# Designs tried in a protein design run: peptides against a protein of PDB entry 3V4O. Part 167

Target 1, 234 residues: chain A of PDB entry 3V4O
Amino acid sequence: DQPLAKDKVALLIGNMNYREHPKLKAPLVDVYELTNLLRQLDFKVVSLLDLTEYEMRNAVDEFLLLLDKGVYGLLYYAGHGYENFGNSFMVPVDAPNPYRSENCLCVQNILKLMQEKETGLNVFLLDMCRKRNDYDDTIPILDALKVTANIVFGYATCQGAEAFEIQHSGLANGIFMKFLKDRLLEDKKITVLLDEVAEDMGKCHLTKGKQALEIRSSLSEKRALTDPIQGTEY

## One batch from the design tools (peptide; made by RFdiffusion4, then SolubleMPNN)

Design b2_p24_6_s1 (from b2_p24_6, 8 letters changed)
Fold by OpenDDE base, seed 4:
Parts: sequence; structure tokens; C-alpha cells
Structure b2_p24_6_s1 (fold): chain B 234 residues (1-234), chain A 24 residues (1-24)
Amino acid sequence: as target 1 above (234 residues)
Amino acid sequence: MKEIKTEEQLKEEEEKEEEELKEE
């Protein structure tokens, strides 16, 4: 009855030291904390910071090589980004100003490639802006996604909205990670878990009306990040 | 583009938005 993962693999990318864009701070802390949490959940975690376009593409390629049938794949990204026509674009640190889709990594393209691996679960946690990039008029023609019913998106902000970092005197999490980290280890269906995170975020006076978690999912099974790996005894 | 904001800035923006909503 308990869903099993063949393996659990996560790629965490935090971009903060942009060359041509405002620098961020939270990705450093967020990636670090998420790494520790996912390792407690027996994920194989690759955590990378400040990736160029080339490095990001390579990291994704390597990540995909670790995916296979029944594997849980989690992609976390914290950094600059945008969303055009429902497609999410992660911005590398060496992206020009203004950046275009050709300079960025399309999350939906990555999802397509993950689906080809017949993964058991695909989780995307995107802590980036979702505003339209007015400097990019490219309409990406993406291939139709397969119907796998194993996809979960956690967007740190609503469509068309910005994601924020709260500046503190010291190192602090981004808003999304601040709430996510408190619940990530819970043995709950991932969509339920994220819904609770959304509620927690909604109670925060600092973000109320400004940043809200959006969950987009097609998940037909009760899959949790806590699901055991096949062949392991817990 | 992701922005870093102070708590003060966030509060100010919230207040501004609330005022704008009251005016509508």
C-alpha cells in the first residue's frame, strides 16, 4: 500500500551572484537548508550555486542521467526567473540584460525529458519570479507533455507575480523556503504538504497579498517525499 | 525579477495597497 520510490534524486540550483542583474542572498541559505532536509529524506542531492547557462544545462543533463523508471525526481531552483505563456524560465548567472528564453532554461522542457525517463514522481519547486518578460516575445513551441499524472509544481509565487526575499541583518531564507522547511519532512502527500505550506505563508503579514504559493499538480497517487526507496528497510 | 525587500518596505507597500483599495 505504501508507495515506493526506485530512488530519489534532487537537483538544487541557487543563483544569486548575477553578472548583469541584481544579486540575491536567500538562494545560498535556501539551497543549504533544503539540501539537509532532502538528505534526511534519503534523496541523493546535488546542490549547485551560481551556475552559468552552460553549467546549468550540464547539471540538468547529469540530473536526468540519474532518473529512471520509478525514480523520484525533484528540481529546486532559487534565483531570477520569468514566466511567458505558461512556461517557466530559470535565469543563469551569466544571462545578459535583458535576458531571453535562449539564454535561460525552460522548466517545461526539463519536465518533458523527465517524463521520458518514466519517473515515479516529478516535483518542481520554483522560487523565482513569474512575471512576464516583456523583452522576450518568443513563443516557445513545446512538445505535448505525456499524461503521467505524477507532476507537482510548487511555485513560490502566483502567476504574474514576483517572488521576494526579506532582507535581514543576517542570512535568512526566502519566503518560500521559510515555510517549506518547517513541513518538508512530514509524511504527507506532497500536494497536501504544499497546501499546508501555502496556508502558513498566507498567515504571514509580510507576504499577505504579495506572495502566495501556487500548487499545480497532476498527481493521481499518494506520493510523498518520505516514501521509502525500494529495497531498503526503514 | 526577484527582489530583496526590507520588512519596512513590505509594510509600506502593504499599507499603500490597502489605501488604494479603500479609494476604489
Scores: peptide ipSAE 0.267, ipTM 0.720, DockQ to the pose 0.283
Fold by OpenDDE base, seed 1:
Structure b2_p24_6_s1 (fold): chain B 234 residues (1-234), chain A 24 residues (1-24)
Amino acid sequence: as target 1 above (234 residues)
Amino acid sequence: MKEIKTEEQLKEEEEKEEEELKEE
C-alpha cells in the first residue's frame, strides 16, 4: 500500500539579519530554493525570513494549526542555533547576546506538539550549528515523546559541530542545502535520501572534518516527500 | 551557520597579508 499523506505542509525559516549576532547570507537562497522544490512536491509551503522570537513562535503556531492526522509536516530552519543536552534551539534575529533558551525556540517542543496532532510524518531539517551554548545552563524539562515511529531529523552537522555557508561575493547555498537540493525530488524513503546527501556532503573538501550530516530517525515505514496526497490523482 | 572560506579565498588573504607585511 502506497503511503498517502492527508496533506503536506512545510514551514521554512531563514534567519540572516541578526541584531546582535553575525549576519548570514545562505538562508535567503536556501529557503528560496527549498520552497520551489517543496512546491513541486505539492507541499503547502510557508516561507519566512528574519523572524523575531515573537514572529517565530507565531509562525510555528500557525504551522501547527495546519497539521492534523496523517499530515506530513516539514520544518526547515537555517540560521544560528545551538544544542544543549540533546535539545536543539533555533535563534531568532532579535535574540540577545548571549542568547538563552528562553529567547529561542526548542525544536523538541515543536516535535511534541506535532505528535499531538497525530501527523503522518515529522521531518526536521536543521541547518544550524549544534555547539553547546555555555551561557545557558537551563535543562529544559521536556515531556516524554510518544512513540510514533515517524520522526526524521536531518542535521546539517553532527553533534557539537558547526554548519557552514561558503563566503561568496554572490548568493550561495549553505553546504547542507547545496547537496540536499540535488536529491530532494527523488522518490526515495526520506532517510535513504538523506543518507545519499550525507555521502555527497562527505565528498566536500571544504568541510571535511568540520561538518557532517547526521540523520536521526525513528521512521519505521517507507515514507517519502514524494508521497501523494490523498484524494489527488498523481 | 558560520562562514567558511574557500581555499582560494584563504590564499588570497594570505597573499594580501604577505604584501602588507612587505610594504611595512
Scores: peptide ipSAE 0.320, ipTM 0.688, DockQ to the pose 0.879
Fold by OpenDDE base, seed 2:
Structure b2_p24_6_s1 (fold): chain B 234 residues (1-234), chain A 24 residues (1-24)
Amino acid sequence: as target 1 above (234 residues)
Amino acid sequence: MKEIKTEEQLKEEEEKEEEELKEE
């Protein structure tokens, strides 16, 4: 029996125009491309650019309201970020320099809230740096996550590494999206799909040895982004 | 922080890493 989604909802955030940090370019194109692809996969997509802390928190709250039992939730983020002690932090455009955890959104906290909604699948695609923020030594006490076995993380870079954009004369995708977009529509288990993306990135001379996709998952079912929505005739 | 790099910069970094590996 093919897994079914009750619904499919995605929140895409691309932060580029930082006030106190280097500006980025790729998130604009990446969010646009991913939006189009996810819509083809029958996701309800909310795409937002250049969010302040307040706006990001509101967007996440609204996203969570759309989640329910059996719903597929996908969160994509492209922008600045950091990782401390296994916790991923998305940096809003109005974050101070240096930023701290209280200025940022913790992905694991969002995951916890998604689990409370009893979602069918939780996918995080994080195109951000994963270097430690030395200016933030606070260890957030994360509540124990429930064992839901429906979680997939796709990190655009390996733990402790930086993510980067390749400068082009025009608008171009980031490294992660460049490879992801070619496979995203494939009817494969999401972890298998991401693994193939990782292989593609590894074969590229521009990214080999520089940026590698990391997949972290607890997914006990063959869930795919192509899974049909319950009650829809295909 | 996420940074924008040129292809030239990426190539230079790769060459530097390769040289460092040969000296070890």
Scores: peptide ipSAE 0.280, ipTM 0.726, DockQ to the pose 0.255
Fold by OpenDDE base, seed 5:
Structure b2_p24_6_s1 (fold): chain B 234 residues (1-234), chain A 24 residues (1-24)
Amino acid sequence: as target 1 above (234 residues)
Amino acid sequence: MKEIKTEEQLKEEEEKEEEELKEE
């Protein structure tokens, strides 16, 4: 039987107008285009721009309230970020310089909370840098994750590397979204889809040797973003 | 995210720098 989702919910966050960090441009366009694509896939989409720490935490809390058993959850983030000891941190627009883990949102903590909801699929698309933050030596004590075999991470870049946007006078996509948007509507297992995006991005001469898509998955079933919602006739 | 220049932008900047050096 074709895999069915009880519902499909996405939270998209694009941070660009940082108070104490370099301004970005791509998150605006990337969130807009991804919103349109996910709506075509029948996702309930909440799209937010330029969130403070408090607003980001509230957005995640509201997102979690929409999750339940069998629901597909997707979190997309575009902005500044870092990775320490395998933990990904999203940086709010009001974060100090330098920022620390206490000022940021840990993706793995969000994942833990999503697992408690018994979701059918957890997809994280993280368009941020993954370099270590040397100003933060805190090792977060994370709660143990459950073995749910339904987790997919699409990192815009590999461990220890940077994610890029093209320097342009106008508005343009980031490198990751430039290639992701062309394949997102394909009826394929999400890990297969992301692998194809990785190959397409690998042909980009601008970021060759500087940025590479990384897929981390424990997904044991064939699940796609195109999977129908239960009770809906398409 | 971090900004990256295109190869075309890099060439244009190099050409501008060369022109500025010739005018000095």
Scores: peptide ipSAE 0.330, ipTM 0.697, DockQ to the pose 0.828

Design b2_p24_6_s2 (from b2_p24_6, 12 letters changed)
Fold by OpenDDE base, seed 5:
Structure b2_p24_6_s2 (fold): chain B 234 residues (1-234), chain A 24 residues (1-24)
Amino acid sequence: as target 1 above (234 residues)
Amino acid sequence: MKEIKTPEQLEEEKKKEELLKELE
């Protein structure tokens, strides 16, 4: 039977204008393009740019309020980030230099909270670097995750590597979004879709050996971003 | 994220730098 979503909600965050870190350009366009695509997929999309720590935490809280049993939740982040001991940290624009975990938002903590909402699908698209932050020696102690078998991580890059943006003809785009946008509307299981994106990215000579998409999933059902919402007519 | 430059962009930047040095 066709899987149904109770609702589909997405939070898109693009951080560019960092106060104490290099400014980025791609998140603006990437968030915009992804917003349009997800809306075509009937997602309720909240798109925000250049969020402080306080604003990011509030945005996540509001996002979580929209989640409930059977809801598809998608979190997209484009900006600076790092990964320590398997934990992904999104960096707010007002983060100090150097930033530490207490200045950032831990994605895995958000996942835990999403699980408590009994969501139907949890998708994380993280367009950020995954290099270790040597200035943060904290080992996060996270609550144990539930076995929900509905989690998909799309990392723009592999462990320990960087995610890149490219500027061409005055426009800047993330390498990840450059290829993701071409396939996002396809009616395919989300992990299959991302796998195809990974292959497309793999053909990019510019980032060969520098950036590679990583998919981490424990999705035991065929779930797609194109899945219809319960109670809606198509 | 970090900016990545194409080989062409790098070459153009190099040429610009060289030109600027010559004009000094």
Scores: peptide ipSAE 0.369, ipTM 0.730, DockQ to the pose 0.702
Fold by OpenDDE base, seed 3:
Structure b2_p24_6_s2 (fold): chain B 234 residues (1-234), chain A 24 residues (1-24)
Amino acid sequence: as target 1 above (234 residues)
Amino acid sequence: MKEIKTPEQLEEEKKKEELLKELE
């Protein structure tokens, strides 16, 4: 039988105009393109750019309020970030230099809160670097996750590596989004879709040996972004 | 993320720099 979503909600965050860190260009275009694609998939999309720590936390809180039992939740982030001890941290535009965990948003904490909503699917698309932050010596103590078997992480790059953006015809695009956008509308299990994106990225000579997509998932059902919303006719 | 440039872009930048030096 065709899997159904109670609803489909996405939060897209693109940070590029950092106050104390190098400015980026791709998040603007990446968020725009992804917004258009997800709306074609009948997602309710909230897209935000250049968020402070306060604004990011509020955006996540509002996003969580839209989640409920059976709802598909998707979080996309493009900007600066780092990974310490397996925990991913998104960096707000007003973060100090150097930044620490208390200045950033931990993705795994967001996942924990999403699980409490009994969502049907949790997808994280993280277009950020995953290098260790040597200026952050904090060892995070996170709450234990539930066994929900509905989690998919799409990392733009592998552990300890960098994610890149490239300019083409005056517009900047993240390497991850460059390939993701060509397949996002396909009616396939989300992990299968991302695997194909990984192969496409692997053929890019510019980032060969520098950037590789990583998929981390616990998904026991054939869930796709194209799954219809309950109560609708297709 | 961070910017990556193609070999062609790097070459174009060098040409522009050379041109600017000639104008100075």
Scores: peptide ipSAE 0.371, ipTM 0.731, DockQ to the pose 0.592
Fold by OpenDDE base, seed 4:
Structure b2_p24_6_s2 (fold): chain B 234 residues (1-234), chain A 24 residues (1-24)
Amino acid sequence: as target 1 above (234 residues)
Amino acid sequence: MKEIKTPEQLEEEKKKEELLKELE
């Protein structure tokens, strides 16, 4: 039976122009390309660039307001980030140097809030580094997640590793987006789709041994980004 | 994310740096 989404909502954040950290180039193009693709998939997409901590938190809050029972929620982030104790932190453009967890947005906290909305699918596409931040010794105590079996993490890189962007012919793309965009429109279970992206990325000689896609999922249903919205023809 | 450069890009950058030093 074809799974249906009550609605499909995506928040895309690309942080490039950091005040106290190296500037990036890829998030601009990555967000743009992903926006176009997700709109083709009938997602309601909010795309934002260069967000401060305050703006990021507001964006997430607004995103959460659009979520409800059965809604597909997708969060994409491209920028600086780190991972401590299995928790992913997105770094706002106004984060200090060094940054700490209190300056950043914890993805797992967002997931918790999404679960409270009883979403039909929660997808996180995190194009950020996952190295430990040695300047942050905070051990986060997060609320336990519910068992919703509708969670998919697509990490641009594996734990403890870095995510890269490449510039070619004047355009910069994240390595993750470079391969993701070629498959995103495929009508496949999202985990299967990402697995194929992982294989494609694995063929990239430039990042071999440096970056590898990681899929972390608890998805008990064959849900795809192509799933039709309830009440529409398909 | 971090920028990764191809070997060709790295070589090009080295050449540019050398050229700039010569022009200074």
Scores: peptide ipSAE 0.360, ipTM 0.722, DockQ to the pose 0.617
Fold by OpenDDE base, seed 2:
Structure b2_p24_6_s2 (fold): chain B 234 residues (1-234), chain A 24 residues (1-24)
Amino acid sequence: as target 1 above (234 residues)
Amino acid sequence: MKEIKTPEQLEEEKKKEELLKELE
């Protein structure tokens, strides 16, 4: 009755030392914390920091190679980003200023590729701003997505808004990760889990009216990050 | 992401700025 994962694979990218954009601090800690949590959930985790465009594309390619039918795929990104016309773009550390879509990685394009792998679950956790990039007027022509009903987007912030990081005693965490880490290990449907995170974030006075978690999903099964891997006894 | 400062941090920075101005 409980859904099973053929395998569980996660790619975590934290970009902070940008060449032409403001440097960030939270991605380092956020990636570290999320890595530890996902490993506790038996994910095979690849964590990378400060990736150039070339390196990011290669990382995604390698990540895709690990995906197959029934595999749970999770992509986490912390860094600069933008959203144009519903398309999310992750900004590499060597992106020019201003950056354009051709300099960035389109999340929806990655999703399309993940769908081709017939994955069991596709989770995107995007800790980046979602403001429109006025310097990019291109409308990417994306292929129609397959109806797989296994997609979950966890946006650290709502459309058109910013995602924030906070520093405490020299250490920085993203607001999103601050609350996500407290619930990530819960055995709940991933959308339910994220909804609870959203409520927790909503209680944060610091980001009230500035940042709000948004969940976009097409998930027809009760799949959780805690779902056991097929063939493994727990 | 963008950095957000706590009210306490903002107050500390304000005090620091004021102190620096006094020293100038």
Scores: peptide ipSAE 0.338, ipTM 0.704, DockQ to the pose 0.701

Design b2_p24_6_s3 (from b2_p24_6, 11 letters changed)
Fold by OpenDDE base, seed 3:
Structure b2_p24_6_s3 (fold): chain B 234 residues (1-234), chain A 24 residues (1-24)
Amino acid sequence: as target 1 above (234 residues)
Amino acid sequence: MKEIETEEQLEKKKEEELKKLEEE
């Protein structure tokens, strides 16, 4: 009995042209490549670049409206970010320097809202640094998460570490996307797929000891990105 | 994310490694 998705929806955000922070190059290509792959997997994909705080919040709200019972939801982010007390924060392009939590979007808050939709699968792919922001001492009071056993986090780097981009043939790619794209179409449980990506990335001499993929999951069912949509014959 | 710091020697290693990855 193969697992089925009610629908498959993805929001991809790539922030590069920051006003008050160093500019990035990789998010453009990374978002493009991931968009093409997810569309091959029959995801409905919304891809956005260089979002302000207001635009990011609106994009997330619209994304949540597309989620419903049994729907697979995937959120990808490439850009600046930080992690305080286990909470991941995505940084908009118009964030001040220094930025604080009130200027950023908390991923765990988004997860809470996704759980309320009774989704079939929640996947977060976060290509950002995970260092602590010393300029933000705010301890966010988050609502308790439900036990849904359908959550997967793929962090481009481990806690307290940085995520890197690399130049190749004039184009910049994130190290995470460089390896993820080669396996994303495989028909495997998403946690198994990411584990294989982690091994591939571990063989890269450029980032050895600097960047390592982290998988955090509570997934009690064999869910894959290749799972068919209900009502569709494969 | 941030750009990885590369010296001239590191750049050469990068090219060799990327070529190997493309051939696999």
Scores: peptide ipSAE 0.301, ipTM 0.662, DockQ to the pose 0.327
Fold by OpenDDE base, seed 2:
Structure b2_p24_6_s3 (fold): chain B 234 residues (1-234), chain A 24 residues (1-24)
Amino acid sequence: as target 1 above (234 residues)
Amino acid sequence: MKEIETEEQLEKKKEEELKKLEEE
């Protein structure tokens, strides 16, 4: 039997107009393009740009309220970020320079909360740098995750590496989104889909040796973004 | 994310490659 989603909900955050950090351009277009694609996949999509810490936390809280047993949850983030000791931190636009973990949103904490909702699938698409933040030496004590076997991380870049955006013809796109958008509608297991995106990115000479997609997954079922919503006829 | 910083010549080559990818 084909896996079914009880519902499909996505939160897309694009931060570009940072107060104390370099401004970005790609998140605007990337969020827009991804929004359109996910809507075609029958996701309920909330797309937000240039969120402060307070706004980001509120957005995540509201997103979590939409999650329930069997719901597919997707979190996309485009902006500045860092990774310390395997923990991914999304940087709000009002974050200080330098920023620390207390100024940022920890993705793994969000994952924990998503697990508590007994979601059917948890997908994180993180288009941010994964360099270590030397100004933050705090090792967060994360609560142990449940064994839900429904988690997929798509990192735009490898650990310790940077994610890039490119400007062409007045528009900027993230390298990750450039390749992701071409395959996102394919009816494939999400990890397989991302693996194909990784291969496509690997052929790009622009980011050769600089950026590579990383997939981290504990997905034991053949779950796809194209999976139908329970109770709906297609 | 960061903007790709390249030398002008490298930028031109990259733009050409990007155009090819968009045309495919």
Scores: peptide ipSAE 0.284, ipTM 0.645, DockQ to the pose 0.333
Fold by OpenDDE base, seed 1:
Structure b2_p24_6_s3 (fold): chain B 234 residues (1-234), chain A 24 residues (1-24)
Amino acid sequence: as target 1 above (234 residues)
Amino acid sequence: MKEIETEEQLEKKKEEELKKLEEE
C-alpha cells in the first residue's frame, strides 16, 4: 500500500536582512523557488521573510496548529544559524550581536512539538551554518524525544561547517537549494532523494572541502514528498 | 550561511582595487 498523508504543510523561513549581522542574499530566491516546488507537490506552504524573534515564534506556533495526526510537516530555514551540542538554532533578524540561545529558535524544540501532534512525517531542511557559537555557553536541557521513526534532517552543511550562498548574474542562491531544486519533485523516498542531492553537491568544485550535505534520519518507512494526500481523487 | 567568493568575484575585486590605485 502506498503511504498516504493526511495533509502536507510546510513553513519556509528566509532571513537575510539582519540588523546586527551580515546581510544575506540567497534566502529570498531560495524561499521563492522552494515555495513553487512544494506547491506542485500539493503542500500548503507558508513562506515568510526577515522575521524577528517574535514573528518567528508566532510563525512556528501557527505552523504547529496546522499539524495533526498523519500530516506531513516540513520546515525550511535559510539564514544565519549555529549548532551547539547537536542542537540547531535559527537566528532571527533582530537578534543581538552576539546572539544567544535565548534569542534564537531551537529546531529540536520544534521537533518535539511536532511529535506531540503525531505527524506522519517530519522534514527539516536547514540552510544555515552549523558552527559552534562560542558566545553561548548554555547547555540546553532538551526534553526527551519520542520514538516516532519519521524524522528527516537535511542539513546544507556538515557539523561544524559553514553553508554558503553563491551569486551569479545578479541572482544569489544557496548552494544547497541549487541542487535540491533539481530533484525535489522526484518520486523517491525523501532520504534517497537527499542522498542524490548530496552526490550532486559533492561534485561542485566551489564547495569541495568546505560544505557537504548531511542527512540525519530515523525514517523507517518509505515516505516521499510526492506521497498522495488521503481522500484526493486522481 | 555565508557568501562564497568565486574566482570571478576575486578577480573583479582585484581589478577594481587596481583601478582605484591608478586613479589616485
Scores: peptide ipSAE 0.334, ipTM 0.690, DockQ to the pose 0.612
Fold by OpenDDE base, seed 4:
Structure b2_p24_6_s3 (fold): chain B 234 residues (1-234), chain A 24 residues (1-24)
Amino acid sequence: as target 1 above (234 residues)
Amino acid sequence: MKEIETEEQLEKKKEEELKKLEEE
């Protein structure tokens, strides 16, 4: 039996116009392209650009309100970020230089909150660097995650590495999105889909040895982004 | 996320620098 989603909700955040950090270009296009694709997959998509810390927290809160039992939740982030001790931090546009964890949003904290909603699937697509922030010595004590077996992380890069954007003919895309967009509509288990994206990205000579997609998942069911919404006549 | 320098961009920068030197 094909898995069904109660609903499908996505929050897409693209931060590019940082106040105290290098400006980015790709998040604008990446968010736009991903929005269009996810809408084709019948996701309810909220897409936001250049969010302050306050705005990001509010956006996440609103996103969480849309989640419920059996709902597919997808969080996409493109921007600056870092990873300390296995925790991913999304950097708001108004973050100071240097930024610290208190200025950023911890993805694992969001995951915890999503788990409390008893979601059917939790997908994180993180197009950010995963280098350690040496200016942040805070060891986040995260509460233990529940065993829900419905979690998928698609990291644009591997631990300790950077994620890159490429400009071609005036258009900028993240390397991750460049390859993700070609496969996102495929009716495949999300981990299988991401694995194929990883292989495609691995063929890119520009990022060879610099960026590699990492999939981290605990997904016990064959769930896909193409899964139909319950109650819809397909 | 960081901008990646393409070979094309690197060449373009070199050409622009060369052009500036020739115009000076």
Scores: peptide ipSAE 0.331, ipTM 0.687, DockQ to the pose 0.638

